# Peptides against a protein of PDB entry 5K2M: the designs that were tried, part 116

Target 1, 273 residues: chain A of PDB entry 5K2M
Amino acid sequence: MRIGITYTVLRREEMAIKERAGEFGEVVMLHEDDLLFPGNYDLDVVIIRNVSHFKALYTARLFESEGIPTVNSSRLIFEAGDKLFATLRLAGKVPVPEWKAALSEGGALRVPDSLGYPLVSKPVFGSWGRLLAKVNDRDSLEAVLEHRKWMKNPLYGIHYFQEFVEKPGRDIRSYVIGGEFVGAIYRYSNHWITNTARGGKAEPCSDPEVEELSVKAWEAFGEGALAIDIFESEKGLLVNEVNPNMEFKNAARVTGADMAGKLVEYAVEVAKT

## One batch from the design tools (peptide; made by RFdiffusion4, then SolubleMPNN)

Design b2_p19_5_s3 (from b2_p19_5, 10 letters changed)
Fold by OpenDDE base, seed 4:
Structure b2_p19_5_s3 (fold): chain B 273 residues (1-273), chain A 19 residues (1-19)
Amino acid sequence: as target 1 above (273 residues)
Amino acid sequence: MEEIAEKFRKAKNPYLPYL
């Protein structure tokens, strides 16, 4: 068993994955600077840990083009790593926040007619709450739309909105790998963006409803390793988003779950199929 | 103003340059 691990930065997650992968076979660390294609890589599976969503997506697809399976697959990264595409999968299986998508400014300006205010503007791609905006009124909506026109990436012209969900000063992040629930955490913040990458406190979450919902959310995609972001709302649990390029250092520390081991075990299973 | 800037600085993910 030869296990590739692609990475941009050797984080705590990549160090843990490397360590655990060494118990299952030979480990080949592949920094982004080492990646050239076609490359004729001698690998049974590649664990994708590139920081950039697009670099992760293209890296996965490039290895797959050489007949090397990846964790996660390029399909999963594509569908789960885009907030709109993820919503399209999730909405058929689990409760999600109310959402609208528009493909023009004129379309986006009509979103409040359906969702009301406040609403949340999200880029379809991004992590750590980057470019999330709470839009409280028309002036704020117009400002967000105007700024999008000047953004270089055309994907910023895809207007994705959610209802603003009032949360109890926290959200939930769960982890499902290969269809197995591995663990969950509460992420505490006094800010409406609760992400622990922004300095939020993490605590263990042991809730059977979270476990069941997390598995159902994973089943909307049917493969890979996902972090699942869940809101506690007045209308119950809502799956906000999924992440196919998950950080887990806080979750592993807080829950004691072997997130890295479970990811490697799944990668080894994928290599054998 | 400085407190807001520091709050934003602390809220920045250090991996933003690698996106």
Scores: peptide ipSAE 0.030, ipTM 0.537, DockQ to the pose 0.070
Fold by OpenDDE base, seed 5:
Structure b2_p19_5_s3 (fold): chain B 273 residues (1-273), chain A 19 residues (1-19)
Amino acid sequence: as target 1 above (273 residues)
Amino acid sequence: MEEIAEKFRKAKNPYLPYL
């Protein structure tokens, strides 16, 4: 068994994955600077840990083109890493926040007629709450749309909106790997954008409803390793988004779950299929 | 409010250059 690990930065997650992978076989660490395609990679599976969503997507697809399976697959990275495509999968299986998509400014200006105010503007791509806007009124909506016209990436012309969900000063992040629930945490923040990377407190979440909902959310995609972001709302639990390029150092520390081991075990299973 | 704004300003995403 030869296990590749692609990475941009050696984080605590990549170090833990490397250590656990060494128990199952030979480990080949592949920095982004080491990757050239087409190549002659002698690997049974590759664990994708590139920081960039797009670099992770293309790296996965390039290895797959050489007959080497990846965790996560390029399919999963593509569908789960886009907020709109993820919503399309999730909405058929689990409760999600009310959402609208518009393909023009004129369409986007009609979104409040359905969602009301306040609403949340999201880019379809991006992590750590980048370019999230709470839109409280018409003037704020017009300003967000105007600024997006000057942004160079054409994906900013895809207008994705959600209802604003009032949260109890926290959200939930769960982890499902190969269809198994591995663990969950509460992320505390006084800001409407909850993210542990921004200095929020994390606590273990032991809730059977969260576990069941997390597995159902993973089943909307049917493969790989996902972090799942869940809101506690007046309407009950809502699946906000999923992440196919998960950070787990805080969750592993707080829950004691061997998330790196579970990811490696799943990659070894994928290599044998 | 100011302490939260300053925490947000100092929370440079260290991975922003890799995106």
Scores: peptide ipSAE 0.022, ipTM 0.498, DockQ to the pose 0.049
Fold by OpenDDE base, seed 3:
Structure b2_p19_5_s3 (fold): chain B 273 residues (1-273), chain A 19 residues (1-19)
Amino acid sequence: as target 1 above (273 residues)
Amino acid sequence: MEEIAEKFRKAKNPYLPYL
């Protein structure tokens, strides 16, 4: 078996994946600079570890066009990596924060009539809480919409909003790979945007309700490896978003779960189908 | 509050340039 690993930067995650993949076969490390298509890749499966969502998406689709399966698939990266498309999958299976989408400024100005204030403005793409805005009033909404008109990417014209969820100074990140729950962590932050990349404390989460909800959230997509972001709210647990390009170094360290091994095992299964 | 904001500001994700 020949296992490709595409990457932008050799992180702790990519090093762990490389090490575990070496137990199953030959490992081919592919930096973004090594990727030219069409190509003659002799690979049974490719693990996609590109940092950019769009680079990961296109890399996956390019390998698939040559008959090489990917983990994650381009379909999963596309649907899970877009916050609106992910919400469309999730909303029919699990509790999600109340949301509204508008396709114009005039539509977006009516969102508070349904969601009230405060609300959260999100780009449909992006990571690490980039361009998230807590919108407390009409003046703040108008300012966010005005700024979006001057953003060059047409996807900024897709207006996605959620209710503001008050959280207990933390959120949950769980991991589901091939339909198996692998582990979960609490991410502590005094800011309304929780992110461990921003220096938050991580602790293990051992909650059967989180495990059950995480598996159901994965089943909304039905394939691949997902990190799932869950809020603890006054309404109970809410699935906020999913991540098809998971960071797991903090979760693996805190839980002791072999997330890299589970990802490789799943990639080996995909290669055999 | 300032110390937390500064901690968040300093904790730039080092992978931001690769997006």
Scores: peptide ipSAE 0.066, ipTM 0.571, DockQ to the pose 0.068
Fold by OpenDDE base, seed 2:
Structure b2_p19_5_s3 (fold): chain B 273 residues (1-273), chain A 19 residues (1-19)
Amino acid sequence: as target 1 above (273 residues)
Amino acid sequence: MEEIAEKFRKAKNPYLPYL
C-alpha cells in the first residue's frame, strides 16, 4: 500500500499522520510544490492536509480524477468546508444555531427582522475565526456589509448569519472518523470566539450526548474525518460547524486519543474499497 | 477585557500566509 500525504506545512498533525501511515505501507509526502497535474501518481490513497480549504479541495479532486481516492474526498471537503453548505447538511439531522443566508445587501439588511440581534456574520469560507463579526445593531450590520463590498473574493458577497449563541466561556470540539467517535475537548476562551489556535485552554470532554450528537453530525455527510464544533446553549447542544481539514494536536494531547492513527486506519480502509 | 482582546489580536494566525 502506498499512502500519499499532501501538505502545506509539516505540522505536528502531519508528522503524526506520516508516522502512523508508515505502519501500514509506504508513505509519500507531497508538499504543495510537489503537486503537478495530471501526474503519474502511484498511490492507493491520499490523505489531504493542505492548509488552504481551496487547495485541499482542488488537490482532492485532482487525485480523484486520476482514480486515487482521498481522505477527505473532494465532495466532503466542498460540503463541510463551506459554512453554509455544511449548515444545509447539518440542519436536517442535528440542532444548529438559527441561521439566515442572503445573496444581496438588501437581503442581508432584512436578516435582523427574522433573527433579531445580536447576530454573527460569517464568511462561508475561512478558518480560525477570521472575519467573524458580532453584529449587535443596525450600524454594525451596515458597516460589515459595506466592508464586504470592497473585498476581492466574490464569496464575501454571500451573506451568512447565525444567531449569537451565549456560551459558558467554552465550546466543544469533537472528532469523528469513519463514523467512529474518536474524542472531544472543551476549548476555553473569555472571548465569544473560542479557538485553541488562538491560545485557548483545552480539556477532555466526556459527555455521551456530545458523542451521540457528533456521530449524527458526521452522518449528515456520511464519510471521512470531521472535527465538529458544538455549542453548549440554553437550548441544549448545537452543532455550529464542521471542519474537513482538522487540527487535532491539542485534542490528541488532551484526550490521549490516537487521532492520527484513526485517520490512517480510515484511509487504509478507503484504499481497499 | 481589553487585555484579552489585545492578546487575541496579537495572536497572528501563523497559517495566514498559506490561505
Scores: peptide ipSAE 0.025, ipTM 0.516, DockQ to the pose 0.068

Design b2_p19_5_s4 (from b2_p19_5, 11 letters changed)
Fold by OpenDDE base, seed 2:
Structure b2_p19_5_s4 (fold): chain B 273 residues (1-273), chain A 19 residues (1-19)
Amino acid sequence: as target 1 above (273 residues)
Amino acid sequence: MEEIAELFRKASVPALPYL
């Protein structure tokens, strides 16, 4: 078996994936600079670890066009990596924060009539809490909308809003790979944006309700490896978002779970299908 | 050693995640 691993930056995750993949076959590390298509890639499967959502999506689709399966698939990256498309999948299976989407400024200005204030404005694409805004009032909404008009990417004209969820100074990040729950962590932060990439503390999360909800959230997509962001709210557990290109170094360190091994095992299964 | 150095060279470009 020949296992490709595409990457932008050699992180602890990519090193762990490389190491574990070496137990199953020959490993081919593919930096973004090494990727040219169409190409004659002799690979049975490719693990997609490009940092950019769009680079990951296009890389997956390009390998699939060569008849090489990917983990994750371009379909999963597309559906799970867009916050709005992910919400559409999730909302039919699991509790999610109340949300609205608007396709114009005039539509966005009516969102508070339905959800009230405070709101969270999200870009449909983004990582590490980039361009998240807590919108407390009309003036803040107008400012966010005005700034969006001057953003060059047309996807910033897709206005996605959630209710502001009060959290107990933490959120949950769980991991489901091939439908198996692998582990979960609490991510602590004094900021309303909880993210361990911003220096937050991580602790193990051992909650059967989180495990059950995480598997149900994965079943909304039905394939691949997902990190799942869950809020502890006054309404109970809410699935906020999923990530088809997860970081897991903090979760693996804190839980002791072999997340890299589970990802490779799943990629080997995909290669045999 | 050389393979690791090359991997670090390729990794040292600060990828802006969406550029």
Scores: peptide ipSAE 0.000, ipTM 0.321, DockQ to the pose 0.053
Fold by OpenDDE base, seed 3:
Structure b2_p19_5_s4 (fold): chain B 273 residues (1-273), chain A 19 residues (1-19)
Amino acid sequence: as target 1 above (273 residues)
Amino acid sequence: MEEIAELFRKASVPALPYL
């Protein structure tokens, strides 16, 4: 078996994936600069670890066009990596924060009539809390919408909003790979935007309700490896978003779960189908 | 050791993790 690993940066995750993939066959490390298409790639499967959502999406689709399966697939990256498309999948299976989408400024100005204030403005793409805005009033909404008009990317004209969920100074990140729950962590933050990349404390989460909800959230997509972001709210657990390009170094360290091994085992299964 | 050094040399510093 020949296992490709595409990457932008050799992180702890990519090193662990490389090491575990070596137990199953020959490993081919493919930096973004090494990727040209069409190419004559002799690979049974490719693990997609490109940092950019769009680079990951196009890389997956390019390998698939050559008959090489990918983990994650271009379909999963597309549906899970867009916050609105992910919400459309999730909302039919699991509790999600109340949301609205508007396709114009005039539509967006009516969102508070349904969601009230405070609400959260999100871009449909992007990571790590970029361009998240807590909108407390009409003046703040108008300011966010005005700034969006001048943004170059037309996807900023897709207005996605959620209710503001009050959290107990933490959120949950779980991991589901090939339909198996692998583990979960609490991520602590004093800011309403929780991000472990900014030095937040992580602790293991052992909650059967989180495990069940995480598997159901994965089943909304039905394939691949997903990190799942869950809120603890006054109305119970809510699935906020999913990530088809998971970081897991902190979760693996805190839980002791073999997330890299589970990802490789799943990629080997995909190569055999 | 050399293969790891080459992998680190090829590791592009991502544009800011938000881009």
Scores: peptide ipSAE 0.000, ipTM 0.315, DockQ to the pose 0.074; fails the geometry check
Fold by OpenDDE base, seed 1:
Structure b2_p19_5_s4 (fold): chain B 273 residues (1-273), chain A 19 residues (1-19)
Amino acid sequence: as target 1 above (273 residues)
Amino acid sequence: MEEIAELFRKASVPALPYL
């Protein structure tokens, strides 16, 4: 078996994936600079670890066009990596924060009529809580919409909003690979954006309700490896978003879970189908 | 040594501000 690993930066995650993939076959490390298509890749499966959502999506689709399966698939990266498309999948299976989408400024200005304030404005794409805004009032909404008019990417004209969920100074990040729950962590932050990339601490989460909800959230997509971001709310657990290109170094360290091994095992399974 | 040099060559991708 020949296992490709595409990457932008060789992180702890990619090193761990490389190491574990070596137990199953020959490992071919493919930096973004090494990727040309069409190409003659002698690979049974490719693990997609490109940092950019769009690069990951296109890389997966390009390998699939050559008959090489990918983990994650281009379908999963597309559906899970867009916050709105992910919400559409999740909302049919699991509790999610109340949300609205608007396709114009005039539509966006009416979102508070249904959700009230405070709102969370999200871009449909992006990581590390970039361009997340807590919108407390009309003036703040108008400011966010005005700024978006000047953004060159047309996807900033897709207005995705959630209710503001009050959280107990933390959120949960779980990991489901091939339908198996692998582990979960609490991410602590005094800021309403709890992402560990912003200095949050991670602790183990051992909660059967989190495990059950995480598997159900994965089943909304039905394939691949997902990190799942869950809120603890007064309404109970809410699935906020999923990530088809997970960082797991902190979660693996804190839980002791072999997330890299589970990802490789799943990729080997995909290669055999 | 080559693996570290390749690590550095490939790490010269502009770090996204939160990477």
Scores: peptide ipSAE 0.000, ipTM 0.317, DockQ to the pose 0.076
Fold by OpenDDE base, seed 4:
Structure b2_p19_5_s4 (fold): chain B 273 residues (1-273), chain A 19 residues (1-19)
Amino acid sequence: as target 1 above (273 residues)
Amino acid sequence: MEEIAELFRKASVPALPYL
């Protein structure tokens, strides 16, 4: 078994994945600078850990074109790593926040007629709560839309909105790998964006409803390793988003779950199919 | 649902907004 690991930055997650992968076979670390295609890669599977969603997507698809399976697959990265495409999958299986998509400024300006205020503006791509905006009124909506016109990436012209969900000063991040629930954490923050990458506290979450909902959310995609963001709302649990390029150092530390081992085990299973 | 409602009641801070 030869396991590739693609990466942009050698984080704690990539170090843990490397260590665990070494128990199953030979490990080939592949920095983004080492990746040229077409290539002669002697690998049975590649674990995709590129920081950029697009780099991860294209890297996965490029290895798949060489007949090398990836974890996650390019299909999963595509479907799960876009917030709107992920919502389309999730909405058929699990409760999600109310959402609207608009393909123009003129369309986006009518979103409040359906969702009301406050609402949340999200880019369809990006991590760590970047370019998330709580839109409380018309003036804020117009400002967000105006700024989007000047953004270089045309995907910023895809207007994705959610209802604003009130939460009890925390959210949930769960992890499902190969359809198995691996663990969950509460992320505490006094800010409406609770991401632990922004300095939020993490605590273990042991809730059977979270476990069941997390598995159902994973089943909307039916493959790979996902981090799942769940909201505790007045309406109950809502699946906000999924991440096919999960950070897990805080969750692994807090829960004691071997998320790196489970990811490698799943990659080894994928290599055998 | 009841457990979430209890969490909101125990939260000394009003429910903080989501994104």
Scores: peptide ipSAE 0.022, ipTM 0.379, DockQ to the pose 0.015; fails the geometry check

Design b2_p19_6_s1 (from b2_p19_6, 10 letters changed)
Fold by OpenDDE base, seed 3:
Structure b2_p19_6_s1 (fold): chain B 273 residues (1-273), chain A 19 residues (1-19)
Amino acid sequence: as target 1 above (273 residues)
Amino acid sequence: GPFDEEERALRERAEAEVA
């Protein structure tokens, strides 16, 4: 078996994936600078580890065009990596924060009539809390909408909003690979935007309700490897978002789960189907 | 372009996490 691994930066995750993949066959590391298509690649499967959502999406689609399956697939990256498209999948299977989408400023100005204040403005793409805004009133909403008009990317004209969820100073990140729950962590933060990359404490999460909810959230997509972000709210657990390009170094360290091994095992299974 | 700036910011952050 020949396993490709595409990457932008050789992180701890990519090193662990490379090491585990070597136990199953020949490993071909493919930096973004090495990728040209059509390329006549001799690979049985490709693990997609490009940092950019769009680079990952197009890389997956390009390998698929040569008949090579990818983990994750371009379909999964497309649906899970867009916050609105992910919400559309999730909302039919699991509890999610209350949300609204508007396609114009005039529509966006009516969102508080349904969601109330405070609410959260999110771009449909991007990572690590970039361009998240807590909107407490009408003046703040108008300011966010005014700034969006001048943003160059037309996707900023897609207005996605959620209710503001009060969290207990933490959120949950779980991992589901090939439909199997692998593990979960609590991520602690003093800020309403929880991000472990800013030095937040991580602790193991052992909760059967989190495990069940995480598997159901994965089933909304039905394939691949997903990190799942869950909020603890007054109305119970809410699935906030999913990530088809998971970081897992902190979760693997804290839980002891072999996330890299599970990802490789799933990729080997995909190669055989 | 807007995609290049986002990619650059993601790369810089990923590199800072390996150090």
Scores: peptide ipSAE 0.017, ipTM 0.550, DockQ to the pose 0.752
Fold by OpenDDE base, seed 1:
Structure b2_p19_6_s1 (fold): chain B 273 residues (1-273), chain A 19 residues (1-19)
Amino acid sequence: as target 1 above (273 residues)
Amino acid sequence: GPFDEEERALRERAEAEVA
């Protein structure tokens, strides 16, 4: 078996994936600079680890066009990597924060009529809590919308809003690979944006409700490897978003779970189907 | 463009986390 691994930066995750993939077959590391299509790739499966959502999406689709399956698939990357598309999948299976989408400023201005304030404005793409805004009032909403008018990317014209969820100073990030729950962590932050990137502490999460909900969230997509972000709310657990290109170094360290191994095992399974 | 800026920001962070 020949396992490709596409990557932008050789992170701890990619190193771990490479190491574990070596136990199953020959590993072919493919930096973004090495990727030309169409190409004659002698690979049974490709693990997609490009940092950019769009690079990952197109890389997956390009390999698939040559008959090489990918983990994650381009379908999964497409649907899970867009916050709105992910919400559409999730909302049919699991509790999610109340949300609205608007396709115009005029539509966006009416969102509070249904959701009230405070709101969270999110871009449909992007990571690290970038361009997340807590919208407490009409003036703040107008400001966010005004700024978006000047953004060149047309996707900023897709207005996605959630209710503001009060969290207990943390959120949960779980990992499901091939339908198997692998582990979960708490991410602590004093800021309403809980991201380990902002100096948040990670601790193990051992909660059967989290495990069950995480698997159900994965089932909304039905394939691949997903990190799942869950909120603890007054309404119970809410699935906020999923990530089809997960970072897991902190989670692996904290939980001791072999996330890289599970990802490779799943890729090997995909290669055999 | 905005895609390049996003990718750059992601790369810079990824690099900072490897260091």
Scores: peptide ipSAE 0.015, ipTM 0.548, DockQ to the pose 0.715; fails the geometry check
Fold by OpenDDE base, seed 2:
Structure b2_p19_6_s1 (fold): chain B 273 residues (1-273), chain A 19 residues (1-19)
Amino acid sequence: as target 1 above (273 residues)
Amino acid sequence: GPFDEEERALRERAEAEVA
């Protein structure tokens, strides 16, 4: 078996994936600079680890066009990596924060009539809490909308809002690979944006409700490897978002779970189907 | 553009985490 691994930066995750993949077959590391299409790639499967969502998406689709399956698939990356498309999948299966989408400023200005204040404005793409805004009032909403008009990417014209969820100074990040729950962590932060990648503490999360909810959230997509962000709210557990290009070094360290091994095992399974 | 800036920020952070 020949396993490709595409990457932008050789992180701890990519090193762990490479090491574990070597136990199953020949490993071919493919930096973004090595990728040209159409190509004659002799690979049975490709693990997609490009940092950019869009580069990951296009890389996956390009390999699929060569008849090579990817983990994750371009379909999963597309549906899970867009916050709005992910919400559409999730909302039919699991509890999610209340949300609204508007396609114009005029539409966006009516969102508070339904959800009230405070709101969270999110871009449909992006990571690490980039361009998340807590919108407390009309003036703040107008400011966010005004700034969005001057953003060059047309996707910033897609106005996605959630209710502001009061969290207990933490959120939950769980991992489901091939439908199997692998592990979960609490991510602590004093900021309303919880992200361990911003220097937050991580601790193991051992909650059967989190495990069940995480599997159900994965089933909304039905394939691949997903990190799942869950909020502990006054309404109970809410699935906030999913990530088809997960970082897991903190979770692997804290839980002791072989997340890289599970990802490789799943990729090997995909290669055989 | 915002894509380039996002990718740059992602790369810089990924590099800082490996260092």
Scores: peptide ipSAE 0.017, ipTM 0.559, DockQ to the pose 0.686; fails the geometry check
Fold by OpenDDE base, seed 5:
Structure b2_p19_6_s1 (fold): chain B 273 residues (1-273), chain A 19 residues (1-19)
Amino acid sequence: as target 1 above (273 residues)
Amino acid sequence: GPFDEEERALRERAEAEVA
């Protein structure tokens, strides 16, 4: 068994994955600078850990073009890494926040007619709450739309909105790998954007409803390793988003779950299929 | 470009989490 690991930065996650992969076979670390295609890669599977969503997507597709399976697959990275495409998968299987998509400014201006205020404006790509806006009124909506006109990436012209969900000062992040629930944490924050990377406390989440919902959310995609962001709302649990390029250092530490091991085990299974 | 800025910000964060 030869296991590739593509990476941009050797984080604690990549170190843990490398260590665990060494128990199953030969590990080939592939920094982004080492990647050239087409190549003669002698690998049974590649674990994709590129930091960039797009680099991860293209790296996965390039290995797949050479007949080498990837974890995650390019399909999963594509569908789960786009907030709108992820919502389309999730909405048929699990509760999600109320959402609207518009393909023009004129369409976007009508979103409050159905969702009301406050709204959350999200780019369809990006991480860590980047370019999230709480839109409380018409003036704020117009400002967000005006600024988007001047953004160079055409994907900013895809207008994705959610209802603003009142959260109890926390959210939930769960992890599902190969259809198995691995663990979950509460992420505490006084800000409406909960992110542990911005100084939030993490605590273990042991809730059978979270476990069941997380597995159902994973089943909407049907493969790979996903981090799942869940909101506690007055309407119950809502699946907000999924991440096919999961950070798990804090979750592994807090829960004691062997997320790196589970990821490697799944990659080995993928290599054998 | 917008991709480079996003990648840079992601990389800077990843580096800050390792420090």
Scores: peptide ipSAE 0.018, ipTM 0.560, DockQ to the pose 0.695; fails the geometry check

